# Peptides against a protein of PDB entry 3PUK, part 147

Target 1, 227 residues: chain A of PDB entry 3PUK
Amino acid sequence: ERGLKSVVWRKIKTAVFDDCRKEGEWKIMLLDEFTTKLLSSCCKMTDLLEEGITVIENIYKNREPVRQMKALYFISPTPKSVDCFLRDFGSKSEKKYKAAYIYFTDFCPDSLFNKIKASCSKSIRRCKEINISFIPQESQVYTLDVPDAFYYCYSPDPSNASRKEVVMEAMAEQIVTVCATLDENPGVRYKSKPLDNASKLAQLVEKKLEDYYKIDEKGLIKGKTQS

## One batch from the design tools (peptide; made by RFdiffusion4, then SolubleMPNN)

Design b2_p18_7_s2 (from b2_p18_7, 6 letters changed)
Fold by OpenDDE base, seed 1:
Structure b2_p18_7_s2 (fold): chain B 227 residues (1-227), chain A 18 residues (1-18)
Amino acid sequence: as target 1 above (227 residues)
Amino acid sequence: SELEKRKKELEEFNEEAK
């Protein structure tokens, strides 16, 4: 049993591949650092072939144009990844691909989203936020992709307080995406530490979970579940 | 609220892209 990996793959299959699937059509898929790790954690290349992906390319690399093929961008909503996308479609005369389907792993900041709309709207056939910003390791184990999280969260230096808050917000958001993926509203459990970071993170998660389920597609507030 | 706004915006965007 694949457990969490199976759930993650099912979500990606439904939210991304099924969403843009065209019969008999092959796509080039563009990945960034995070989505490369994500897909590697929950699928094989053979699985991607079955979903109509012929080639996987790194979005950060300089790539040759394949103008007759559509591109599936499965990327994080970062300035780096967005800038690479914009380079692919920023010139009307020198588009690298026929069209783009963009699937972000998380909420795309307004500044980046507006930049995309202004520059490449005509090249985009689909834009969706999938809300999957975690990596499954085992059946019930996952990791968060927050750089330097350990350093800032456990730093005793008060000068790092602002950065610690930003990191905890990012962690909380990723935990919420796990809950959304698992379709659960769990009770938050933590072990207290001298810095009280676990308590702060728990509060952030609870708040974000509440906000997320208030906006549930079904308009229903889910009760707390066991996790 | 921000998520609701974005959902609506994406729906409109995707409809225009068809």
Scores: peptide ipSAE 0.448, ipTM 0.905, DockQ to the pose 0.644
Fold by OpenDDE base, seed 3:
Structure b2_p18_7_s2 (fold): chain B 227 residues (1-227), chain A 18 residues (1-18)
Amino acid sequence: as target 1 above (227 residues)
Amino acid sequence: SELEKRKKELEEFNEEAK
């Protein structure tokens, strides 16, 4: 299949499941709100079983320890998700699982990453950032996961200016992850609006694309594609 | 680059975790 959903699944399979796969080993997978939606959009439970996942658990819920099994955390780099992880492994007496493999959907802020290293490093077997922060809806359609994006981007209230910038930054990052997932460096096109949000967003995307491809895993600078 | 720095940090972290 050539759809965006299949591309996203293939990326997750390669970046997450193949990365931590051990023959004959089953893992418990922990998901947060975003990754639950993400996986639901591009795979079935049978697919996860084939990848060695025995059960899926919600990271936000209280869970009984399964100390003989390793856990695969596929989560967003947010304080809420990280705090839940820390509760699972922060104390020697209350470790819920044998060990952890952590895969973040995006860049984890230094503050959170340092907190993890300081408290749970001995329990972590793998930590990786895979840069998927969007939900595939159709073959070529995706949805950005930025709460209140519409409100702040189109708010005429000057008091929201700082928040607007944060939202646009988040949107730009997610758009770049789409491009990275598709292995494309597109020319950015936009229609300007009175608040010039489209132009600002386009500039952010272009800047981030340049930064990404300069330091991509292949070490290659890709030219702009006509898409 | 911040991203490059983090990438190297993660590589080192993962090697130690093995």
Scores: peptide ipSAE 0.449, ipTM 0.905, DockQ to the pose 0.676
Fold by OpenDDE base, seed 5:
Structure b2_p18_7_s2 (fold): chain B 227 residues (1-227), chain A 18 residues (1-18)
Amino acid sequence: as target 1 above (227 residues)
Amino acid sequence: SELEKRKKELEEFNEEAK
């Protein structure tokens, strides 16, 4: 299938589950709010069982230690999620799990990444950024996880200008993650409208796409496809 | 670039974790 949900699942399977898979090994998977929605949108519990996940836990909740099992953290690179991870491994207390595989849905800020390295690097068996920061809705429809995007992008209030730029930056990043997931370098199309938000976002997307594919893991620069 | 730096950093990190 070429549907976005299937593509996302295939990407997660390849980038996360295949990456940390060990024969006969079961893991506890820790999810945050975003990745819970993400996985719910593209897979079933049976799929996760097939990938060696015995149970899913919410990273934000207090959890009992399962010290004999390794944990797979599939989380967003946010202070909240990272802080919860650090509580599991970064405290003076005994770690909750045997070891951690950590997969971020997007680029982890240096401040957070450095904090992880400084606190619990010895507990981490794998750390990757897989660049999946969107929720697939249908075969070719997705939503961006950018809070208040509509409010700030379409606000005529000049006082929101700075926040609007931050939001558009975040949106552009997530659009690039979609393109990366689909292995596409699309030609950006948009409808111009008042406040020129669409044009600005398009420019950001184009720039970020260029930056991404210049350093693509495959070492290839793809030509633009019609979008 | 920042991404290139991070890529290298992760490679080193993961290599040390093995």
Scores: peptide ipSAE 0.450, ipTM 0.906, DockQ to the pose 0.720
Fold by OpenDDE base, seed 2:
Structure b2_p18_7_s2 (fold): chain B 227 residues (1-227), chain A 18 residues (1-18)
Amino acid sequence: as target 1 above (227 residues)
Amino acid sequence: SELEKRKKELEEFNEEAK
């Protein structure tokens, strides 16, 4: 039985690196803030080299074109990261790289996905959503990457209600990615609080888990496991 | 579901990208 870090690495290796592997080919890997943290938590640079990554670049930085090399984008499906990708390939004459493999850490909103298809489809060799939107810590601990989650979830200000809902949705999605990564369908447990955030989050998780396992690659609906 | 639709869309997209 392996720790969460090793499980996450194995998932990335199979879902990303093995998926786009080509013998003798080196790729430039583009990371955003989240995926930088993610990879740093579960692998070493030497591991990435073994997977055919020659250079890691920050997608937000200004980068020199390497037009002879393909790029592996391992990024979150955010407007910021997508916009950076679009800048790399949006110009027909000034593409940064030869082609792109895009792996999103989570479900890419239709608006962003449509924008990509409309502008850069010819440059993309693969596009997948791998559903890893958490940072593993220790063996069984993880953190969610949702900015200001605590503030909005526990804010008594009614003006934050809309944002709270968005944050909880994001948290629920990330929890589902943990379950998917661990190949578990857990029974949701929570401790009730006055704001009932735990109950709301639990409901969101349960709904998303149901949706995920209905369409899993194995075509199997797994029974609930302990969590 | 929306996820099923996306899965199908990605499959089609990736086939065209080959």
Scores: peptide ipSAE 0.445, ipTM 0.904, DockQ to the pose 0.701

Design b2_p18_7_s3 (from b2_p18_7, 6 letters changed)
Fold by OpenDDE base, seed 3:
Structure b2_p18_7_s3 (fold): chain B 227 residues (1-227), chain A 18 residues (1-18)
Amino acid sequence: as target 1 above (227 residues)
Amino acid sequence: SELEKRKKELEEFNKEAE
């Protein structure tokens, strides 16, 4: 299949499952709200079983310890998800699983990352950032996961200016992750609006694309593609 | 860059965990 869903699944398979796979080993996978939606959009439970996942658990819910099994955390780098992880491994006496593999969907802020290192480093076998912050809907359609994006971007209230910038930054980051997933460096096109949101977003995307490809895993600077 | 710095940090972190 050539659709966006298959591309996203292939990326997750390579970046997450293949990265931590051990022959004959089963893991418990912990998901948050975003990654639940993400996986639901691009795979089936049978696919996860083939990747060595025995059961999926919600990171936000109280769970019984399964101390003999390792856990795969596929989560967003948010305070809520990180706090739930810390509860699972923060105390020696209350460790829920044997060890943890952590895969963040995006760049984890230093404050959160440092908190993890300080409290749970001994329990972590792997930590990576895989840069997938969008939901594939159709073969070439995706949805950005930025709460209240519409409200803040189109709000005429000047008091929302700072929040608008934060939202646009988040949107730009997610767009870049789409491009990275598709291995494309597109020329950015937009239609300007009265608030010039499209232009500002385009500039942010272009800047982030440049930064990403300069330091990508391949160490290559890719030229702009016509898309 | 910040991303490059983080990448190196994670590489070192993962090496220690193995």
Scores: peptide ipSAE 0.409, ipTM 0.891, DockQ to the pose 0.682
Fold by OpenDDE base, seed 5:
Structure b2_p18_7_s3 (fold): chain B 227 residues (1-227), chain A 18 residues (1-18)
Amino acid sequence: as target 1 above (227 residues)
Amino acid sequence: SELEKRKKELEEFNKEAE
């Protein structure tokens, strides 16, 4: 129906909702800033209700405990989101929910993952990384959630070189998540620019694609498609 | 790779949670 939006929704439905679905069970879903935007871009509240979500809560806000219900955390693997999760389950205080299903939009850094394991592993029923770190806009258009990407990538200031590399790395990672979502291994095309940012990004994408598909869940190495 | 290690770790983690 809506191209990339439909694909993203289908991916989320399969990777998240179908994964933790139990017949007759309702869950509270916790979202962060990114996943709020993500879900808003590809689904409606009615869709979430059909998937057994009774209410959506912002993970950053103080929330009243609903101890009889399980919680579905669909969040980015950031310190802020993880810390909020840990406040719900990782404190000496009583946990806010019955149990947690946690789905990260991308690879969770070891430091954060270890912190979760050490603090509240017993409360977690599922933990997955689903690799969806982009916002679909149009049928084949998406935006990357990389703050200040334009500023750093196109800054001629040498002092921003290190930050530029970090930003490009993050962008490349998110592009790979798009490819994974679409089940594509594209041939990377780019326009060369001054500062060679496009070329560098392309190289990073190619490398990350290779790494991803080498260890693809399907155990398949896909050939490059024309992009 | 780091991703392979994480995959295995998650499999083990989820297995223990079930």
Scores: peptide ipSAE 0.405, ipTM 0.892, DockQ to the pose 0.729
Fold by OpenDDE base, seed 2:
Structure b2_p18_7_s3 (fold): chain B 227 residues (1-227), chain A 18 residues (1-18)
Amino acid sequence: as target 1 above (227 residues)
Amino acid sequence: SELEKRKKELEEFNKEAE
């Protein structure tokens, strides 16, 4: 049995690096805040070099063009990260890189995906969603990257209800990505609280798990496992 | 489902990009 960090690394290696691997080709990898944390949690720079990454760049930073090299974007499907990508390839005359491989850590909203297709489709060689939206900390411990999750989920202010729903949706999605990464279909367990957040989250997770396993690559609906 | 639609869309997208 392998720790969560090794599982995550293996997933990234197979879903991202192996997917876009070309013999003798080096790529520049663009990371955002989340994927920087993700990779730092499960690999070393030497590991990335072995996968054909010559340089890691922050997508939010102003970067010099390297027009002869292809870029590997490993980013979250957020407006901020997508906008940075679009700036790199939106101009026909001033593309930062030769071409792009885009790997989203989660489902990319239609609005963002359509925006990408409309503006940069010719520059994109691959676009995939790899469904890794969590940070492994220990062998079986992970954290979710949802800003202010605690605040909104546990806020007694009714004005935060809409945001709470969005946060819970994001959390549920990330939990599903953990399950997908671990290749498990767990039975959802929770401890009831006065705010009933755990129950709501459990329902969201169950729904998303069902959707995921209906369309998994193996075409198999797995039985529930322990979690 | 929305996920199924996206999967098909990505397959088509990647096929065209190759």
Scores: peptide ipSAE 0.405, ipTM 0.891, DockQ to the pose 0.700
Fold by OpenDDE base, seed 1:
Structure b2_p18_7_s3 (fold): chain B 227 residues (1-227), chain A 18 residues (1-18)
Amino acid sequence: as target 1 above (227 residues)
Amino acid sequence: SELEKRKKELEEFNKEAE
């Protein structure tokens, strides 16, 4: 049993591949560092071939144009990944691909989203935010992709307080995406520590979960579930 | 609220792209 990995794959298949699938059409898929790890955790290359992906390319690398093929961008909403996308389609005369389907793993900041709309809107056939910002490790184990989280969260230096808050916000957001993926609204459990970081993180998660389910597609507030 | 706004914006964006 694949457990969480199968759930993540099912979500990606439905939200990304089924969304942009065209019969008989092959696409080039562009991945960044995070989405490379994400897909590697929950699927094989053979699975991607079955979903109509012929080639996987790293978005950060200089790539040769394949102007006759459409590109599927499955990327994080970061300045680096967005800038690479913009380089692919920023010039009307030198587009690397025929068109783009963009799927962000998380909420794209307005500054980046507006930049995309202003520069490349005519090249984009689809843009979605699918809210998968975690990596499944085992059937019930996952990791968060927050750089230096350990350092800042456990730093006793008060000068790191602002950065710690930013990191905890990012962690909380990723935990919420796990809950959304699993279609659950869990009760938050934590072990207290001297720095009380676990309590703060729990509060952030609870707040974000509440906000997320208030906006549920069904307009329904889900009750708390066991996790 | 921000998520709702973005969802609406994406829906409009995708309709225009089709």
Scores: peptide ipSAE 0.404, ipTM 0.889, DockQ to the pose 0.644

Design b2_p18_7_s4 (from b2_p18_7, 6 letters changed)
Fold by OpenDDE base, seed 5:
Structure b2_p18_7_s4 (fold): chain B 227 residues (1-227), chain A 18 residues (1-18)
Amino acid sequence: as target 1 above (227 residues)
Amino acid sequence: SKLEERKKKLKEFNEEAE
């Protein structure tokens, strides 16, 4: 129906909602800034209700405990979001919810993952990384959540070279999540001039795609498709 | 690989949680 938006919703439905669904059970869903935008881009509140979500809460805000309900955390693997999660479950005496299902939009750094394990492992019923780190705009258009990407990638200042590489790495990772969501291994096309940024990004994407599909969930190496 | 290691860790974690 809505191209990429529908694909993203289907992926979230399968990877998140179906994964933690229990008949007759309602959950509170906690979102961060990114996942709020993500869900807003590909679903309606009615869709979430159908998936057993009664209320959506912002993870960054102070919230009243609902101790009888389980919480579904659909969040980015950032220190800020993780810290907010830990505040909800870090204290045994002050758990805000009955239990947690946590779904990260991308790879959670080991440091954060270990912190979660050490602090509130007993409260977590499920932890999964679903690898959706983009916002679908149209049928085949998406945006990347990489702050200051334009600034660093197109900066003529040599002092920004190191930061540029970090940004490009992050962009490449997010592009791979798009490919994974679409179940595609595309041949990368780009315009190289006047700057070589596109070429460098393409190389990073290709490398990361290879790495991803070598060890994908299906254990398959997918051939390149035209994009 | 990093991803393989994470998959293993998550599998173990989820199994313990169940």
Scores: peptide ipSAE 0.275, ipTM 0.845, DockQ to the pose 0.753
Fold by OpenDDE base, seed 2:
Structure b2_p18_7_s4 (fold): chain B 227 residues (1-227), chain A 18 residues (1-18)
Amino acid sequence: as target 1 above (227 residues)
Amino acid sequence: SKLEERKKKLKEFNEEAE
């Protein structure tokens, strides 16, 4: 029985670092705002060095080219992060790195994926979705990275209804990533509130869990576990 | 499902990249 931080680290190690590991090869790792927080929550710089990462860089910042080194992009599938990646490899003559390994923290929308494929496919050695879209804080406590989630979910303004739905969808997806990371299919529990947000979120989570376990790599539908 | 389709696309993509 391990804490959530250790589970997350183990998942990242196996899904990302082991996946692109090459003996004697060092990589530059590019992080965005979320993955910076994620890694800082579950590992140390020394851990990253052991995994063959020489330097970590912020994807949003202007960076000097290191054309002889491959880059490991551990980023969220957002337009902002993807655009930064595209700037690194979009120009045939001015690629910042030798090649790219891309690991998205969540499902990458088809629009973004197609954009990447169309412009930078020759530079990409691997592209995967690892489905870790939460920050572990304690052994079994995590936070979701959904901007303004609280504001929209608890807003009484009907004009925010559409945004609320989007936020709840994102939250549900992230909760599923927690379950996937922990290899659990939990029964959803919630406390009812006047706005019925918990019930709606629970329904979304249940639906997404069903979809996930129907098509898991093991081909197994797991029974519900405690959560 | 969309997820299955994505997995297939990624698999194909990664195979082409190798």
Scores: peptide ipSAE 0.280, ipTM 0.849, DockQ to the pose 0.752
Fold by OpenDDE base, seed 3:
Structure b2_p18_7_s4 (fold): chain B 227 residues (1-227), chain A 18 residues (1-18)
Amino acid sequence: as target 1 above (227 residues)
Amino acid sequence: SKLEERKKKLKEFNEEAE
């Protein structure tokens, strides 16, 4: 299969499933709101079965312990998702699964990471950040997942200026993950608007792209590609 | 860099977990 969906699936397969795969071992996979949408957009349940996933559970819901099975957490690095994980492993009496493999969709803040290490380190077999923060819609179309992005970016209220910056930062990060997934360093193009949101976003993207490729996993500095 | 530092920390963490 061709297109962005197949590329995203291939990345998840390599970065997550192949990374923690053990022959003959089945895992329970825990998803949050974002990763549920992400996987639903690029794979089927049969695909997950082939990767050794026996069942998918929602991390936000109360779940019965399955102490003999290991759990694969594919989640966003948010306080909400992390807190749910901590509930699963935070106490010896409340340990729901045998062990945990954690794969974050983006950079996990140090505060959250430290909280995990302090309380659940003995239960964690693997922790990795895979940098996928978008939903593939079509062969070349994706959707950013930034709540209230439209509201803050187009708000004329000066009191929202700080929030607007936070939103734009998040958007820029997600765009960079698309580029990283496609292994491209594109020249950024935009149409300027009265509020100059597009220009600001473009600058953020360019800066983040430079930072990413300077310190990428391959240690290579990639030139700009025509896309 | 911040990212390199994080990668190093994660590597160390994962090695200890194995």
Scores: peptide ipSAE 0.275, ipTM 0.845, DockQ to the pose 0.653
Fold by OpenDDE base, seed 4:
Structure b2_p18_7_s4 (fold): chain B 227 residues (1-227), chain A 18 residues (1-18)
Amino acid sequence: as target 1 above (227 residues)
Amino acid sequence: SKLEERKKKLKEFNEEAE
Protein backbone atom coordinates (compact mmCIF):
# COMPACT_ATOMS: atom_id res chain seq x y z
CA GLU B 1 0.00 0.00 0.00
CA ARG B 2 1.47 3.29 -1.09
CA GLY B 3 -0.89 5.35 0.98
CA LEU B 4 0.25 8.94 0.90
CA LYS B 5 2.29 8.36 -2.23
CA SER B 6 -0.80 7.19 -4.01
CA VAL B 7 -2.78 10.13 -2.74
CA VAL B 8 -0.13 12.55 -3.89
CA TRP B 9 0.07 10.93 -7.28
CA ARG B 10 -3.68 11.05 -7.68
CA LYS B 11 -3.63 14.70 -6.73
CA ILE B 12 -0.93 15.48 -9.26
CA LYS B 13 -2.69 13.46 -11.92
CA THR B 14 -5.94 15.29 -11.37
CA ALA B 15 -4.60 18.76 -10.72
CA VAL B 16 -1.84 18.81 -13.30
CA PHE B 17 -2.00 16.15 -15.96
CA ASP B 18 -5.75 15.93 -16.34
CA ASP B 19 -5.97 19.69 -16.24
CA CYS B 20 -3.77 20.21 -19.27
CA ARG B 21 -4.38 16.98 -21.11
CA LYS B 22 -5.12 17.15 -24.78
CA GLU B 23 -5.71 14.06 -26.80
CA GLY B 24 -2.72 13.08 -28.86
CA GLU B 25 -0.57 15.83 -27.45
CA TRP B 26 2.79 15.18 -25.90
CA LYS B 27 4.52 17.64 -23.65
CA ILE B 28 7.95 18.22 -22.29
CA MET B 29 7.87 18.48 -18.55
CA LEU B 30 10.18 20.84 -16.74
CA LEU B 31 11.00 20.07 -13.15
CA ASP B 32 12.99 21.79 -10.48
CA GLU B 33 14.75 20.26 -7.53
CA PHE B 34 11.68 19.89 -5.39
CA THR B 35 9.33 18.55 -8.02
CA THR B 36 11.97 16.11 -9.20
CA LYS B 37 12.02 14.67 -5.72
CA LEU B 38 8.26 14.84 -5.47
CA LEU B 39 7.57 12.94 -8.65
CA SER B 40 10.35 10.49 -7.98
CA SER B 41 8.71 9.70 -4.69
CA CYS B 42 5.29 8.87 -6.07
CA CYS B 43 5.58 7.80 -9.69
CA LYS B 44 7.70 6.19 -12.37
CA MET B 45 8.72 7.39 -15.76
CA THR B 46 6.20 5.02 -17.27
CA ASP B 47 3.48 6.77 -15.34
CA LEU B 48 4.53 10.08 -16.80
CA LEU B 49 4.56 8.63 -20.28
CA GLU B 50 1.00 7.52 -19.77
CA GLU B 51 0.15 11.09 -18.88
CA GLY B 52 1.53 12.40 -22.14
CA ILE B 53 4.99 13.40 -21.03
CA THR B 54 7.61 12.55 -23.59
CA VAL B 55 10.61 13.71 -21.64
CA ILE B 56 11.42 15.43 -18.42
CA GLU B 57 13.99 18.18 -18.25
CA ASN B 58 15.67 20.02 -15.45
CA ILE B 59 14.55 23.62 -15.50
CA TYR B 60 17.89 24.79 -14.14
CA LYS B 61 19.87 23.42 -17.04
CA ASN B 62 20.42 24.95 -20.40
CA ARG B 63 18.19 23.08 -22.76
CA GLU B 64 17.85 22.92 -26.48
CA PRO B 65 14.70 24.46 -27.85
CA VAL B 66 11.89 22.16 -28.86
CA ARG B 67 9.69 24.78 -30.37
CA GLN B 68 7.09 22.44 -31.75
CA MET B 69 6.19 21.07 -28.34
CA LYS B 70 4.38 22.59 -25.42
CA ALA B 71 6.03 22.53 -22.05
CA LEU B 72 4.55 21.55 -18.75
CA TYR B 73 6.28 23.39 -15.96
CA PHE B 74 5.76 21.67 -12.68
CA ILE B 75 7.85 23.81 -10.41
CA SER B 76 8.07 25.46 -7.06
CA PRO B 77 7.27 29.16 -6.88
CA THR B 78 10.85 30.21 -6.21
CA PRO B 79 12.84 32.99 -7.80
CA LYS B 80 15.26 30.46 -9.19
CA SER B 81 12.65 28.33 -10.91
CA VAL B 82 10.67 31.31 -12.09
CA ASP B 83 13.77 32.94 -13.49
CA CYS B 84 14.53 29.81 -15.44
CA PHE B 85 11.02 29.81 -16.81
CA LEU B 86 11.35 33.43 -17.77
CA ARG B 87 14.52 32.65 -19.65
CA ASP B 88 12.63 30.08 -21.64
CA PHE B 89 9.87 32.46 -22.68
CA GLY B 90 11.01 35.97 -21.85
CA SER B 91 12.23 36.71 -25.33
CA LYS B 92 10.00 36.38 -28.35
CA SER B 93 12.88 35.18 -30.44
CA GLU B 94 14.20 32.77 -27.87
CA LYS B 95 11.15 30.83 -26.83
CA LYS B 96 12.23 27.31 -26.13
CA TYR B 97 8.81 25.75 -26.45
CA LYS B 98 5.55 26.33 -28.23
CA ALA B 99 3.67 27.27 -25.08
CA ALA B 100 3.73 26.73 -21.36
CA TYR B 101 1.50 25.22 -18.76
CA ILE B 102 2.64 26.24 -15.32
CA TYR B 103 1.74 24.40 -12.19
CA PHE B 104 3.18 25.70 -8.97
CA THR B 105 3.50 23.44 -5.99
CA ASP B 106 2.55 26.25 -3.66
CA PHE B 107 1.37 29.82 -3.51
CA CYS B 108 3.32 31.94 -5.91
CA PRO B 109 4.21 35.32 -4.46
CA ASP B 110 2.62 38.25 -6.23
CA SER B 111 6.00 39.63 -7.13
CA LEU B 112 6.89 36.51 -9.05
CA PHE B 113 3.44 36.10 -10.51
CA ASN B 114 3.38 39.66 -11.73
CA LYS B 115 6.79 39.21 -13.24
CA ILE B 116 5.54 36.21 -15.15
CA LYS B 117 2.44 38.02 -16.33
CA ALA B 118 4.41 40.99 -17.51
CA SER B 119 6.94 38.96 -19.43
CA CYS B 120 5.37 35.75 -20.64
CA SER B 121 1.59 35.95 -20.40
CA LYS B 122 1.03 35.26 -24.08
CA SER B 123 3.04 32.07 -23.89
CA ILE B 124 1.15 30.65 -20.94
CA ARG B 125 -1.92 28.53 -21.54
CA ARG B 126 -2.52 27.64 -17.94
CA CYS B 127 -1.26 28.69 -14.55
CA LYS B 128 -2.32 26.89 -11.43
CA GLU B 129 -1.24 26.41 -7.85
CA ILE B 130 -1.74 22.86 -6.67
CA ASN B 131 -0.52 23.14 -3.08
CA ILE B 132 1.75 20.14 -2.68
CA SER B 133 4.81 21.22 -0.76
CA PHE B 134 5.92 17.96 0.80
CA ILE B 135 7.61 14.72 -0.16
CA PRO B 136 5.78 11.52 0.64
CA GLN B 137 8.07 8.92 2.15
CA GLU B 138 5.75 6.19 3.29
CA SER B 139 2.06 5.49 3.50
CA GLN B 140 1.53 8.29 5.98
CA VAL B 141 4.99 9.75 6.33
CA TYR B 142 6.25 12.82 4.57
CA THR B 143 9.09 15.27 4.73
CA LEU B 144 8.88 19.02 4.62
CA ASP B 145 11.11 21.03 2.37
CA VAL B 146 12.13 23.77 4.76
CA PRO B 147 15.82 24.52 4.80
CA ASP B 148 17.50 24.47 8.18
CA ALA B 149 14.24 23.88 9.95
CA PHE B 150 15.80 21.80 12.65
CA TYR B 151 18.57 24.23 13.33
CA TYR B 152 16.47 27.34 13.60
CA CYS B 153 13.56 25.80 15.45
CA TYR B 154 15.74 24.40 18.16
CA SER B 155 18.40 27.07 18.27
CA PRO B 156 18.70 28.74 21.63
CA ASP B 157 20.28 31.76 20.01
CA PRO B 158 17.93 34.73 20.14
CA SER B 159 19.50 36.08 17.00
CA ASN B 160 17.78 33.29 15.10
CA ALA B 161 14.32 34.33 16.26
CA SER B 162 13.40 36.02 13.02
CA ARG B 163 14.60 33.14 10.92
CA LYS B 164 12.87 30.72 13.23
CA GLU B 165 9.60 32.48 12.61
CA VAL B 166 10.08 32.27 8.88
CA VAL B 167 10.83 28.59 9.13
CA MET B 168 7.79 28.01 11.29
CA GLU B 169 5.61 29.78 8.76
CA ALA B 170 7.01 27.70 5.96
CA MET B 171 6.48 24.50 7.89
CA ALA B 172 2.94 25.49 8.70
CA GLU B 173 2.21 26.18 5.06
CA GLN B 174 3.56 22.84 4.00
CA ILE B 175 1.60 21.01 6.66
CA VAL B 176 -1.51 22.69 5.36
CA THR B 177 -0.72 21.40 1.90
CA VAL B 178 -0.56 17.90 3.33
CA CYS B 179 -3.95 18.38 4.88
CA ALA B 180 -5.32 19.77 1.68
CA THR B 181 -3.93 16.85 -0.27
CA LEU B 182 -5.43 14.40 2.16
CA ASP B 183 -8.65 16.40 2.27
CA GLU B 184 -8.45 16.70 6.01
CA ASN B 185 -8.91 19.53 8.45
CA PRO B 186 -7.34 18.08 11.53
CA GLY B 187 -7.42 19.25 15.05
CA VAL B 188 -3.80 19.92 15.76
CA ARG B 189 -2.17 18.11 18.64
CA TYR B 190 1.31 18.80 19.86
CA LYS B 191 3.85 18.31 22.59
CA SER B 192 5.27 21.66 23.55
CA LYS B 193 7.92 20.63 26.04
CA PRO B 194 10.62 21.65 26.39
CA LEU B 195 10.31 24.38 23.78
CA ASP B 196 7.35 26.40 22.62
CA ASN B 197 8.02 25.56 19.00
CA ALA B 198 5.34 22.93 18.74
CA SER B 199 2.75 25.23 20.23
CA LYS B 200 3.65 28.02 17.88
CA LEU B 201 3.61 25.71 14.91
CA ALA B 202 0.27 24.31 15.95
CA GLN B 203 -1.20 27.77 16.16
CA LEU B 204 0.13 28.66 12.76
CA VAL B 205 -1.21 25.47 11.25
CA GLU B 206 -4.61 25.97 12.78
CA LYS B 207 -4.81 29.50 11.52
CA LYS B 208 -3.71 28.56 8.05
CA LEU B 209 -6.06 25.61 7.93
CA GLU B 210 -8.91 27.87 8.83
CA ASP B 211 -7.98 30.26 6.10
CA TYR B 212 -7.58 27.51 3.56
CA TYR B 213 -10.79 25.67 4.24
CA LYS B 214 -12.83 28.83 4.41
CA ILE B 215 -12.30 29.10 0.70
CA ASP B 216 -11.03 25.79 -0.55
CA GLU B 217 -10.88 24.57 -4.12
CA LYS B 218 -14.52 23.62 -3.98
CA GLY B 219 -15.68 26.52 -1.89
CA LEU B 220 -16.48 24.25 1.00
CA ILE B 221 -16.02 24.68 4.69
CA LYS B 222 -14.87 21.51 6.34
CA GLY B 223 -15.11 20.60 9.96
CA LYS B 224 -12.32 19.20 12.03
CA THR B 225 -11.17 15.70 11.25
CA GLN B 226 -8.79 13.31 12.92
CA SER B 227 -5.27 13.15 11.71
CA SER A 1 -7.58 36.49 2.03
CA LYS A 2 -4.47 35.65 0.10
CA LEU A 3 -6.12 32.51 -1.15
CA GLU A 4 -9.19 34.29 -2.38
CA GLU A 5 -7.16 36.94 -4.06
CA ARG A 6 -4.93 34.39 -5.72
CA LYS A 7 -7.85 32.36 -6.96
CA LYS A 8 -9.33 35.43 -8.49
CA LYS A 9 -6.10 36.43 -10.14
CA LEU A 10 -5.47 32.97 -11.50
CA LYS A 11 -8.99 32.71 -12.78
CA GLU A 12 -8.64 35.97 -14.60
CA PHE A 13 -5.26 35.01 -15.92
CA ASN A 14 -6.41 31.64 -17.17
CA GLU A 15 -9.46 33.13 -18.80
CA GLU A 16 -7.27 35.52 -20.68
CA ALA A 17 -5.01 32.70 -21.71
CA GLU A 18 -7.88 30.77 -23.28
Scores: peptide ipSAE 0.276, ipTM 0.845, DockQ to the pose 0.737

